# Designs tried in a protein design run: peptides against a protein of PDB entry 3C2G. Part 14

Target 1, 209 residues: chain A of PDB entry 3C2G
Amino acid sequence: IRTFDLLGLLLHDSDAIDGFVRSDGVGAITTVVQYPNNDLIRAGCKLLLQVSDAKALAKTPLENILPFLLRLIEIHPDDEVIYSGTGFLSNVVAHKQHVKDIAIRSNAIFLLHTIISKYPRLDELTDAPKRNRVCEIICNCLRTLNNFLMMWIPTPNGETKTAGPNEKQQVCKFIEIDILKKLMSCLSCEGMDTPGLLELRSTILRSFI

## One batch from the design tools (peptide; made by RFdiffusion4, then SolubleMPNN)

Design b1_p9_7_s2 (from b1_p9_7, 6 letters changed)
Fold by OpenDDE base, seed 1:
Structure b1_p9_7_s2 (fold): chain B 209 residues (1-209), chain A 9 residues (1-9)
Amino acid sequence: as target 1 above (209 residues)
Amino acid sequence: MSYKILVEE
C-alpha cells in the first residue's frame, strides 16, 4: 500500500509516467493486486488509473493485463476499485485499435452493461459522495462503450469494421429504458462531461437506426 | 473521436 502511494507521488509528470509504463509498471501492479487484500487492490487500481493516459501504453502488451482487470471489476465489491478499473479501461482502449480488440474479445461490452445494471438509480442514492462515485462509474462505462461504437460507424469513405452478431446483440442492451434513464441521470450531475455523454447517446441511437 | 477521462490528482 505505502509503495503505491509513494509511486503515485513520484509519477506526477508525463515523462515519469511513461518511464514507469515502459518498465512494465502496469504489469507489475497487476501482479501485485492478485494478492487477496482489498486495500492493496484499491491502491493498485488507483495507481493504474493515474498512469492510464500514458503514451507508452500504446506499445505495452495488454493481452494478459486487460482480461485480468475485466475479471477484477466484474467481481470486486468496492466502488473505488470499479471506478479506477473502468477509468483505466476507458483510457487504454482510446490509445490503440488492438487494445479495443482485446477488450471486446474479453467480453468487455457485456461487462459494461452488467456494471451499469448493478447500480441503483442515482435518485435513490441520498449520500452525495456515493451518488457521485456511482455516476462516475456509469460515465466511465459509457465512455468506454462509445470508444467501441466509433469503430463501427460508417465513414464517408465507406470503410468500416463490422461488429459481429454477438457484439451487436450486446450493444442492443444499452437501449434498455433502465440504461437510458441512468445515462440521463448522469447528465444532471455537476462536473460530468455532458457533451461527451450527449455524443454517446447520439452514437448509441445511430447504431440502431 | 476517442474519449479519455481526466485523472484527478
Scores: peptide ipSAE 0.030, ipTM 0.638, DockQ to the pose 0.109; fails the geometry check
Fold by OpenDDE base, seed 2:
Structure b1_p9_7_s2 (fold): chain B 209 residues (1-209), chain A 9 residues (1-9)
Amino acid sequence: as target 1 above (209 residues)
Amino acid sequence: MSYKILVEE
């Protein structure tokens, strides 16, 4: 725990973060968080989030790391772990198509739906810190989904991949009324990426036209 | 554009 805190303090600039990632820092963290210690897992996932936008991640093999993280955020009860893990996922899939493909093959789309579905409506949460954290988790999931959907939207100058039948079916679950209500509730939360959520809504609609 | 989370320092 103290080591991760210290590392977090040292990794304060983009060059240091990139250097850490180039030295297989993500692999090191994922090895440590395999121990069944919740405080260690929380600290490790927080550190993963801190390095999740490193340019060096584009060259890092994530074939073993992503499936592990996906399993962790599927089952772990701590919202801080879920927040950090979904945040990491959102950022890392933004780097390369290869990473998106790994996540999709690891059933990430369905997992995102599962995570959103397990939380109550935000209006039912009276504790503001808890409500905000849940909102952030939902936003991370939806942002990740948007990063996937963007692969399948025709661009004027780009090769567009077509979503497979399974991916289409999984995406269709996000137009369920309960999911849409949660999306809309996130728009009312302070400090949320409202423009990003609106873009996601547009992207979802475009995916079904 | 792919969305990224701003990591608070």
Scores: peptide ipSAE 0.029, ipTM 0.623, DockQ to the pose 0.111; fails the geometry check
Fold by OpenDDE base, seed 3:
Structure b1_p9_7_s2 (fold): chain B 209 residues (1-209), chain A 9 residues (1-9)
Amino acid sequence: as target 1 above (209 residues)
Amino acid sequence: MSYKILVEE
């Protein structure tokens, strides 16, 4: 725990973060968070989120790391771990087709639906900090989904990948009324990426037309 | 477009 706190203090600039990632820092964190200590897992996932936008991640093999993280956020009960993990996932798949492919093969689309489904409606949460954290998690999941869906939207100049039948079926789960209501509820939360959520809504609708 | 999350410091 103290080690991750210290590392977090040292990783205060982009160069330090990139240096850490180049030194297999993500692999090191992933090794440590395999221990059954919730405080350590929380601290490690927070640190993963902190380095999740590093340029050096483009050169980091994620074939072993990403499936592990997906399993962690599937089963871990702590919202802070889920927040950090879904945030990391969203950032690492951004603009990286090979990482998207790893995530999809690891059933990430279905997992995102599962995570959103386990949380109550935001209007049922009276505690503002809890409500905001849940909203952030849902937004992270939906942002990740949008990054996947955009691969299958025809662009005027691009070869469009076609989603497989399994992926299509998994995507169809997001048009459930409860999921759509949760998407809409996130639009009312302060500090959320409203333009991104609106784009996702449009992307979902276009994916089913 | 792919989206990135702003990491809170």
Scores: peptide ipSAE 0.031, ipTM 0.630, DockQ to the pose 0.110; fails the geometry check
Fold by OpenDDE base, seed 5:
Structure b1_p9_7_s2 (fold): chain B 209 residues (1-209), chain A 9 residues (1-9)
Amino acid sequence: as target 1 above (209 residues)
Amino acid sequence: MSYKILVEE
C-alpha cells in the first residue's frame, strides 16, 4: 500500500509515468493486485488509473494484463476498484486498436453492460459521493464502449471494420431503457463532463441507425 | 476522436 502511494507521488509527470510503464510497471502492479487484499487492490487499481494514459502503453503487451483486470472489475465489490479499473480500460483502449481487439475478445462489451446494470438508478442514491462515483463508473463504461464503436464507424475513405454478430448483439444491450435512463441520469450529476456524455450518447444512438 | 478520462492529480 505505502509503496503504491509513494509511486503515485513520484509519477506526476508524463515522462516519469512513461518510464514506469516502459519498465513493465503495469505488469508489476497487476502482479501485486493478485493478492486477496482489498486495500492493496484498491491502491493498485488507482495507480493503474494514474498511468493509464501513458504513451508507452501502446508498446506494452496487455494480452495477459487486460483479461485479468476485466475479471477483477467483474467481480470486485468495491466501487473505487471498479472506477479505477473502468477508467484504466477506457484510457488504455483509446487510440490503440490492438488493445481494443484484446478487450473485445475478452468479452469487454458484455462486461461493460454488466457493470452498468449492477448499479441502481442514480435517483435512488441519496448519498452524493456514492451517486457521483456510480455516475463516473457508468461514464467510464460508456466511454469505453464509444471507443469500441468508433472502430465500426466508416472512415472518410469508406473503410470500416465490421462488428461481428456477437459484438452487435452485445452493443444492442446498451439501448435498453434501463441503460439509457442511467446515461440520462448521469447528465444531471454535478461536475460531470456533460458535453462528453452527450457526445457519447449521440455516438451510441447513431450506431443503431 | 477516442475519449479519455481526465485523471485528476
Scores: peptide ipSAE 0.029, ipTM 0.629, DockQ to the pose 0.112; fails the geometry check

Design b1_p9_7_s4 (from b1_p9_7, 6 letters changed)
Fold by OpenDDE base, seed 2:
Structure b1_p9_7_s4 (fold): chain B 209 residues (1-209), chain A 9 residues (1-9)
Amino acid sequence: as target 1 above (209 residues)
Amino acid sequence: MSYKVLVEE
């Protein structure tokens, strides 16, 4: 715990973050969070989130790391772990086709839907900090989905991957009324990127209809 | 555009 706190304090500089990533820092964190300690797992996942936008990650193999993290998020009910993990996922798949492919093969789309589905409606949450955290998690999931969808949107240059039938079916689950209601409920949360959420909704609805 | 999570300092 103290080590991760110290690293968190030191890793405010982009060069320091890149240095940590180049030294296999992500692999080190994933090794440490394998121990069944909730505080350690929280701290480790938070640190993962902090380094998730590092340029050095483009050169880091994630074939073993991503499936592990996805499994961790799947089995842990901890909102802080889920927040950090989905945030990490969203950032690492951004602008990285090979990472998107790893995540998709690891059933990430289905997991994102499962996460959103398990949370109650935001209007049922009376505690504002809890409601906001749940909203952030839902937003992280939908942002990650959008990053996947961008692969399958036709570009003017004509190079687009086609979604497989399984991926298409999994994406179609996000147009369920319950999911759409949860997305819309996030628009009322403080500190949320409302224009961004509206864009996400539009992208989801247009991608497969 | 790809969306990124703002990391809290």
Scores: peptide ipSAE 0.074, ipTM 0.747, DockQ to the pose 0.111
Fold by OpenDDE base, seed 1:
Structure b1_p9_7_s4 (fold): chain B 209 residues (1-209), chain A 9 residues (1-9)
Amino acid sequence: as target 1 above (209 residues)
Amino acid sequence: MSYKVLVEE
């Protein structure tokens, strides 16, 4: 726990973060969070989020790391772990086609839907910190989905990747009324990336036309 | 546009 806190305090410089990642720091964290200690898991996932935008991640093999993280956020009950894990996922797949492919093969689209579905409606949460954290998790999931959907949008030049039939079916679940209501509720939260969520809504709707 | 999660400092 203290080691991850120390690393979090020291890793404010982008070059230091890149150095940590180049030294297989992400692999080291994922090894440590396999121990059944919730405080350790929370601290480790927070550190993953902190390094999730590192340029060095483009050169890091994620074939073993990403499936493990997906399994962790599927089963772990702690919202802080889910927040950090979904945030890491969102950032690490951004601008990295090979990482998107790993995530999709590891059933990430369905998992994102599962995570959103597990949380109550925001209007049912009276505790403001809890409500905000749940909103952030939902936004992380939806942002990650948007990063996937962008691969399948036709470009003006007519070149587009096609989603497989399973991926299409999984994407279709995000137009469920309950999911759309949760998305809309997130738009009402202060401090959220409202333009990004609106773009996502548009992208989701266009994916089914 | 790829969206990034703002990491709380």
Scores: peptide ipSAE 0.111, ipTM 0.784, DockQ to the pose 0.111; fails the geometry check
Fold by OpenDDE base, seed 4:
Order: C-alpha cells, then sequence, then structure tokens
Structure b1_p9_7_s4 (fold): chain B 209 residues (1-209), chain A 9 residues (1-9)
C-alpha cells in the first residue's frame, strides 16, 4: 500500500511514468495484485489507472497483463477496483490497435456489458458517493466500448476493419433499453463531465444507426 | 475521437 502511494506521488511527471512503464512497472503491479489482499489490489489498480495513459504502454507486452486485469474486474466485488480497472482498460486501448485486439480477443466487449448489467439503476442508489462511483464505472465501460467502435468507423482511406460476427453481436447488446437507461441516468450525476457524456452518447448511438 | 479517463490528480 505505502509503496503504491509513494509511486503515486512520484508519478506526476510523464517521463517518470514512462520510465516506470518501460521498467515493466505494469507487470510488477499486476504481479503484486495477484495476492489475495483487497487493500493491495485496490492500491495496485489505482496505480494502474494513474499510469494508464503512458506512451510507453504502446511498447509494453500486454498479452498476459490485459487478460489478467479483465478477469480481475470481472470477479472483484470492490467498486474502486472496478473503477480503476475499467479506467485503465479505457485508457490503454485508446489509440492502440494492438491493445484493442488483445482486449477483444479476451472478451472485453462482453465483459463491459456484464459490468454495466451488474450494477443497479442509479436511481436505486441512495448513497451519493456510491452512485457517483457506479456512474463513473458505467462511463468507463461505455468509453471503452467507444474506443472499440472507433476501429470500425470508415477511415478516409477506405480501409475499415470489420468487426467479426461475434463482436457485432456483443456490441448490439449495448442498445438494450436497460443499458441506454443507465447511460442516461449518468447524465444526472453530480460532478460528471456532462458534455463529454453527451458526446459519448452521440457517438455510441451513431454507431448503431 | 478516442476517450480517456481523467485521472484525479
Amino acid sequence: as target 1 above (209 residues)
Amino acid sequence: MSYKVLVEE
């Protein structure tokens, strides 16, 4: 815990973050969070989120790390872990086609739907901090989905990667009324980036039209 | 545009 806190304090500089990542820092964290200590897992996943936008991640082998993290956020009951993990996933797949491919092969699309589906409607949550955290998790999932959807948007050069039939089917689950209602409910959460959420909503809806 | 999670400073 203290080590991760210290690292968090030191990793405010992009070069330091990149240095950490280049030294297999992500691998080190993922090794540590394999121990059945929830405090350690929480701290480790938070640190993962903090380094999730590092440029050095593009050169980091994620073939073992990403599937592990996906499994962790699938089964772990702590919202803080889910928040950090989905945030990491969203950031790490952003602008990295090879990472997107690893995630998709690891059933990430279905997992995102599963995560969103597991949470109650926000209107059923009376505790504001809990409601906000759940909203953020849902947003992380939808943002991650959006990052995947971008792969299948036609580029000016005409080369569009086509989603496989399984991926298409998994994506179609996100137009379920329950999912859409949860997205809409997130717009009412205090402290959320409402303009960003509206843009995300628009992008998602356009991908299905 | 790819979306990123803002990490709380």
Scores: peptide ipSAE 0.106, ipTM 0.774, DockQ to the pose 0.112
Fold by OpenDDE base, seed 3:
Structure b1_p9_7_s4 (fold): chain B 209 residues (1-209), chain A 9 residues (1-9)
Amino acid sequence: as target 1 above (209 residues)
Amino acid sequence: MSYKVLVEE
């Protein structure tokens, strides 16, 4: 716990963060969060989120790290862990085809649906901080999905990758009315990227046409 | 430092 707090205090600039990642800092965090201590897990996942945009991540092997994180956010009950983990996932897959491939092979699409499905409707949450955190988690999941879907959208100049039949089936689950309602409810939350959510909605709908 | 939200557009 104290070690992660110290690291969090030291990692205030992009160069320090990149240096940490280059020194296998992500591997070190993932080792620590394997211990059955919720405070360590929370602190470690928060630190992962803080370094999730590091340039050095493009050179970091994620074949062992990413499946572990996916399993963690599948089963862990703490919203802070889920928030940090889904935030890390959304950032780490962005602009990295090889990382997307690892995530997809590790059933990430289905997992994103599972996470969204576990949370109640935002209108049922009376506590504003809780509601906002849940909204952020849903947005992280949907953003991650959007990053996957973009691979399969025909571009005028590009070879369109086709989603496999399994991926297509997993994507189809996101047109469920409950998922769509949760997406729409996020648009009413303060501080949310409304244009981004609308784009995501459009991308999801276009993936089924 | 807050994380940067990265989305592939």
Scores: peptide ipSAE 0.038, ipTM 0.669, DockQ to the pose 0.681

Design b1_p9_8_s1 (from b1_p9_8, 5 letters changed)
Fold by OpenDDE base, seed 2:
Structure b1_p9_8_s1 (fold): chain B 209 residues (1-209), chain A 9 residues (1-9)
Amino acid sequence: as target 1 above (209 residues)
Amino acid sequence: SELGAARAP
């Protein structure tokens, strides 16, 4: 715990973050969080989130790291782990086709749907900190989905990949009324990235058009 | 555009 907190305090500089990632810092964190300690897992996933936008991640082999993190999120019911892990996922797949391919192959789309589906409606949550955390998790999941969907949106001048039949079927689950209601509830939460959620809504609609 | 998450505090 204290070691990751100390690293988190030192990693406010983008060059320091990039240096940490170049030194296999992400691999080091994922090795440490293999120990079955919830506080260690929370601290490690938080640190992953803090370094998740590092430029050096484009050169980092994620073939083992990303499936491990997805599995950790799948099996761990901890909101802090899920928040940090889905936040990391959304950032790490951004603008990185090879990382998106690893995530999708590792059942990420289905996992994101499963996460959103398991959380209660925000209107059922009376505790404001819990409601906000759940909203942030849903937003992280949906932001990650947006980044996947962007691969399949036709650009006027680009060869677009087509989603496979399985990916298309998994994406179609996000237009379920329950998921849409949760998305709409997140738009009403204070301090949320409402522009990002509106962009996602647009991206989803364009994917079915 | 593609979207990133906020960093953890």
Scores: peptide ipSAE 0.149, ipTM 0.831, DockQ to the pose 0.537
Fold by OpenDDE base, seed 4:
Structure b1_p9_8_s1 (fold): chain B 209 residues (1-209), chain A 9 residues (1-9)
Amino acid sequence: as target 1 above (209 residues)
Amino acid sequence: SELGAARAP
């Protein structure tokens, strides 16, 4: 716990974060969080989130790490683990086609839907910290989905990958009325990236037209 | 565009 907090305090600089990642820091964290200790798992996933935008991740083999993290998020009921893990996922797949492919093969799209579906409506949450955390988790899931959907939108400078039939079926679950209501409720939360959520809405609409 | 999450404090 204290070691991860210390690392989090030292990793404010982008070069230090890149140095940690180049030294297999992500692999070290994933090894440590294999122990059945909730505090250790929380601290490790928080540290993963803090390094999740590192440039060095583009050169890090994630074939074993990413499926492990997805399974951890799937089986662990802890909101802090889910928040950190979904935040890590959204950042690590951003601008990285290879990482998106690993995540999708590891059932990430279905997992994101499952996570959003299990949380109550935000209007049922009276505790503001809990409501905000749930909103952030939903936003992390939807942001990750946006980053997947971007692969299938035509760009002027490249061939667009076509979504397979399984991926299309999994994406179609996000147009369920419950999911759409949860997205809309997140737009009313204070401190949320409203421009990013509006962009996601536009990306979803483009994917189904 | 691609979207990132905020870092944990």
Scores: peptide ipSAE 0.143, ipTM 0.827, DockQ to the pose 0.531
Fold by OpenDDE base, seed 1:
Structure b1_p9_8_s1 (fold): chain B 209 residues (1-209), chain A 9 residues (1-9)
Amino acid sequence: as target 1 above (209 residues)
Amino acid sequence: SELGAARAP
């Protein structure tokens, strides 16, 4: 706990973050969060989120790290762990095809749907901090999905990867009316990336037309 | 486009 707090204080500089990642810092965090301590898991996942945009992640082997993180957020019903973990996932897959492939093979699409489905509607949440956190989690899941869907959108050159039959079936679950309503409810939250959510809505709809 | 990183507040 104290070690992660200290690291969090040092990680205000992009070069320091990149240095931490180059020194196997992500592997070190994943080793520490294997201990069954909720405060330690929360602190470790928060630190993962803080380093999730590091350039050095493109050179970091994630074959063991991503499946572990996906399993962690699957089994922990903790909003702080889920927020940090889905935030990390959304950032780490961005612009990294090989990382997207690892996440998809590790059942990430289904997990994202499961996470969104488990949360209540935002209109049922009267506590503003809880409502905002749930909105952020839903947005992290949907942003990650957008980054996956972008692989299957035809490029101007006519080259596109095709989603497998399992991936297509998993993606089809996101057009459920309840998922679309949750996406729309996130547009009403203050401080959200409304342009990003609108782009996601467009990407989802275009993936099924 | 790919949606940019959620900044940790």
Scores: peptide ipSAE 0.140, ipTM 0.825, DockQ to the pose 0.503
Fold by OpenDDE base, seed 5:
Parts: C-alpha cells; sequence; structure tokens
Structure b1_p9_8_s1 (fold): chain B 209 residues (1-209), chain A 9 residues (1-9)
C-alpha cells in the first residue's frame, strides 16, 4: 500500500509517469494485482488509472496485460477496482488502434455491457458516494465504448473500418432501454462530465444511423 | 473525439 502511495505521489508529473511506464511499470502493477489481496488489487488498479494516459503506453506491449485486466474487472466485486480498471481501459485504448483491437478481440465490448448491466439503477441508490461511484463506472464503460465506436464512424478523408457482425451485435446492446436510462441518470449526477456523456450519447446515436 | 477517463484525485 505505502509503495503505491509513494508511486502515486511521484506520478503527479507526466514525465515521471512516462518513465514508470517505459520501465514496464504497468507490467509490474499487473503482476502485483495477481495476488489474492483486495487491498493490493485496489491500490494497483488505482495506480493503473493514474498512469493510463501515459504516452509510453503506445509503445507498451499490452497483449497479455489487457486481457488480464479485462478478466479482473469482469469478476472482481469491488467498485473501486471496477472504477479504476474501466478508467484505465478507457484511457489506454484512446488514440491507440492496436490497443482497441486487443481489447475488442478480448471481448471488451460485451464486458462493458455486462458491467453496466450488473449495477442497479442510480435512482435505487440512496447512498450518494455509492451512486456517484456507480455513475463513474458506467461513464468509464460508455467512454470506452465511445473510443471503440470512433473507429467505425465515417471520416470525410478515409476508409472507415467496418465493425464485424459480432461487434455490431454487441454494440446494439447499448441501445437497450436499461442502458439508455442509466446513461440519462448519469447526466443528472453532480460533478459528472456532462459534456463527455453528451458526446458519448451522440457517438452512440451516430453509430446506428 | 476520443474520451479519457477522469483521473481519480
Amino acid sequence: as target 1 above (209 residues)
Amino acid sequence: SELGAARAP
């Protein structure tokens, strides 16, 4: 725990974060979170989130790391782990086609839907901290989906990748009324990135037009 | 645009 706290303190600097990632820091964290210790898993996933926007991640092999993290967030019951893991996923796939391809091949789209579906409606959550955390998780999942969908949106100047039939089917699950209600509920949460959620909504809608 | 997650404080 203290080691991750120290790393967290040192990793407020973008160059320090990038240096950590270049030194296989993500691999090191991934090794630590394989131990059956929830405190280590929580702290490790939080640290992953903190380094998840590092430029060095574009050069980091993620073929083993990303499937492992996806499995972790599929099965782990702790919202803090899910929050950090989905946040990491959102950031790590951003602007990295090869990472998106790894994630999608590892069934990430379906997993994101599964995660959102596991949480109760926000209106059923009376505890504000819990409600906010659930909202953040849903937002992270949907943000990750946005980043996937951006690959398939036609650009004026290029050949758009087409989603495979399985990916299309998995994406279609996000227009379910339950998912849409959860998205709309997140827009009403205090302190949320409402502009980002609105962009996501627009991206989802555009993907089905 | 592509969206990043908010960093936990």
Scores: peptide ipSAE 0.153, ipTM 0.831, DockQ to the pose 0.580

Design b1_p9_8_s2 (from b1_p9_8, 5 letters changed)
Fold by OpenDDE base, seed 2:
Structure b1_p9_8_s2 (fold): chain B 209 residues (1-209), chain A 9 residues (1-9)
Amino acid sequence: as target 1 above (209 residues)
Amino acid sequence: EELGAALPQ
């Protein structure tokens, strides 16, 4: 715990973050969070989120890390772990086709749906800190989904992959009325990434039209 | 454009 807090205090600049990632810092965190200690897991996932935009992650093998993290956020009820883990997932899949492919093979699409489905509607949450955290989690899940959907949208000048039948079926769950209501509730939250959620809405529409 | 998550401050 204190070590992760201290590391978080040292990883404020991009060069330090990239240096940590190049030194297998993500693998080191992943090793430490295998211990069944919730505070350690929370602190480790928070540190993973802090380094999740590192340029060095493009050269880091994530084949073992991503499936482990996906399993961790699947089984943990802790909102801080889920927030950090879904935030990490969103950032590491961004601009990295290989990482998207690992995440999809690791059942990430279904997991994202499951996470969103487990949370109540934001209008049912009276506690503002809890409501904001739930909104952030849903936004992280939805941003990750957007990054997946973008692979399958035909661009005039780009190699587009075709989603397989299984991926199509998994993505169709995001047009369920409950998921759409949660998306709309997040769009109504102050201080949220409204542009990104509007982009996702547009991406969903283009994926089903 | 592909979206990242907001990093914690």
Scores: peptide ipSAE 0.008, ipTM 0.469, DockQ to the pose 0.535
Fold by OpenDDE base, seed 3:
Structure b1_p9_8_s2 (fold): chain B 209 residues (1-209), chain A 9 residues (1-9)
Amino acid sequence: as target 1 above (209 residues)
Amino acid sequence: EELGAALPQ
């Protein structure tokens, strides 16, 4: 715990973060969060989120790390772990086709739906800190979904990857009325990336029309 | 566009 807090204080700039990631820092955190200690898992996932935008992640083998993290955020009850893990996922798949492919093969699309589905509507949450955290988790899931959907949008060159039948079926779950209501409720949350959520809404609609 | 890395603000 204190070691991860100290590491988080030392990883204050992009060069330090990239240095940590190049030194297998993500693998080291992933090893430590395998211990059944919730405070350690929380601190480790928070540190993963802090390094999740590192350029060095494009060169990091994620074939074992990413499936493990997906399993952790599937089963863990702590919203702080889910926040950090979904934040890491959304950032690590961005601009990295090979990481998207690992995530999709690891059932990430279905997992994102499961995570969004387990939370109540934001209008049912009276506690403002909890409401904001749940909104952030949903936004992380939806941002990750957008990054997957973008693979199946035609490029200006007319090239498009076709989604497989399983991926199409998993994506179709996001047009469920309860998921759409949760997306719309996030647009009303202060401090959210409203442009990004509107882009996702447009991307979802274009994927089904 | 791909939604880039959101740093936790």
Scores: peptide ipSAE 0.033, ipTM 0.680, DockQ to the pose 0.478
Fold by OpenDDE base, seed 1:
Structure b1_p9_8_s2 (fold): chain B 209 residues (1-209), chain A 9 residues (1-9)
Amino acid sequence: as target 1 above (209 residues)
Amino acid sequence: EELGAALPQ
């Protein structure tokens, strides 16, 4: 716990973060969060989020790390773990096709739907800190979904990756009225990435027409 | 365009 907090304070610049990631820092965190301690898991997932945009992650093997993290956020009820884990997932899949492929094979699309479905509507949340955290989690899930859907949109050159039958079935869950209402509620939250959520709305519509 | 998560400020 205190070691992860101290590491998070030392990882204040991009060069320190890249140095930590090059030294297998992500593998070290994932080894430590295997212990059944909620405070340790929370601190480790927070540190993973802090390093999740590192350029060095493009050279880091995520084949063992990503399935483990997806399983951790599936089984752990803590909103801080879910926030940090979905934030990590969103950042690591961005601009990294091989990481998207690992995440999809590891059932990430279904997990994202399950996470969004678990939370109440934002208008039902009276506590502002809880409402904001739930909105951030939903936004992380939806941003990750957008990054997946973009792989299956035809390029101007006519090259299209075809989604498999399982991926198509999992993606169809995001046009459910409940999911669309949650997307619209996030668009109404102040301080959210409204451009990214509008792009996702457009991407969803284009994936089902 | 591909989207990353905002780091907590």
Scores: peptide ipSAE 0.014, ipTM 0.504, DockQ to the pose 0.554
Fold by OpenDDE base, seed 4:
Structure b1_p9_8_s2 (fold): chain B 209 residues (1-209), chain A 9 residues (1-9)
Amino acid sequence: as target 1 above (209 residues)
Amino acid sequence: EELGAALPQ
């Protein structure tokens, strides 16, 4: 715990973060979060989120790390673990086709649906900190889905990756009325990037028209 | 556009 907090303080710039990631820092964190200690898991997932935008992750072998982290998020009921893990997933798949493919093969699309489905509607949450955290989790799931949908948009060279039949079926679950209501309720949360959420919503809706 | 999550401040 204190070691992860100290590491988070030392990882204050992009070069330090990239240096940590190049030194297998993500593998080291994932080794530590295998211990059945909720505070350790929470602190480790928070540190993973802090390094999740590192450019060095494009060269990091994530074939074993991502399936493990997805399973960790699936089995842990802790909102801080789910927040950090969905945030990590969103950042790590951004601009990295190979990482998107690992995540999708590891059932990430279905997991994102399961996470959103598990939470109550935001209007049913009276505690403002809890409501905001749930909103952030749903937004991380939505952003991750958008980053997956980007694979099926034509590239400047005219190449388009075709979604598999299973991937299409999994994505279609996000148009369920209860999922759409939860996604729309995030636009009413204070302190959220409302313009960014509207853009993400628009991109997702266009993928189904 | 592809987007990252907000990092904890």
Scores: peptide ipSAE 0.034, ipTM 0.615, DockQ to the pose 0.583

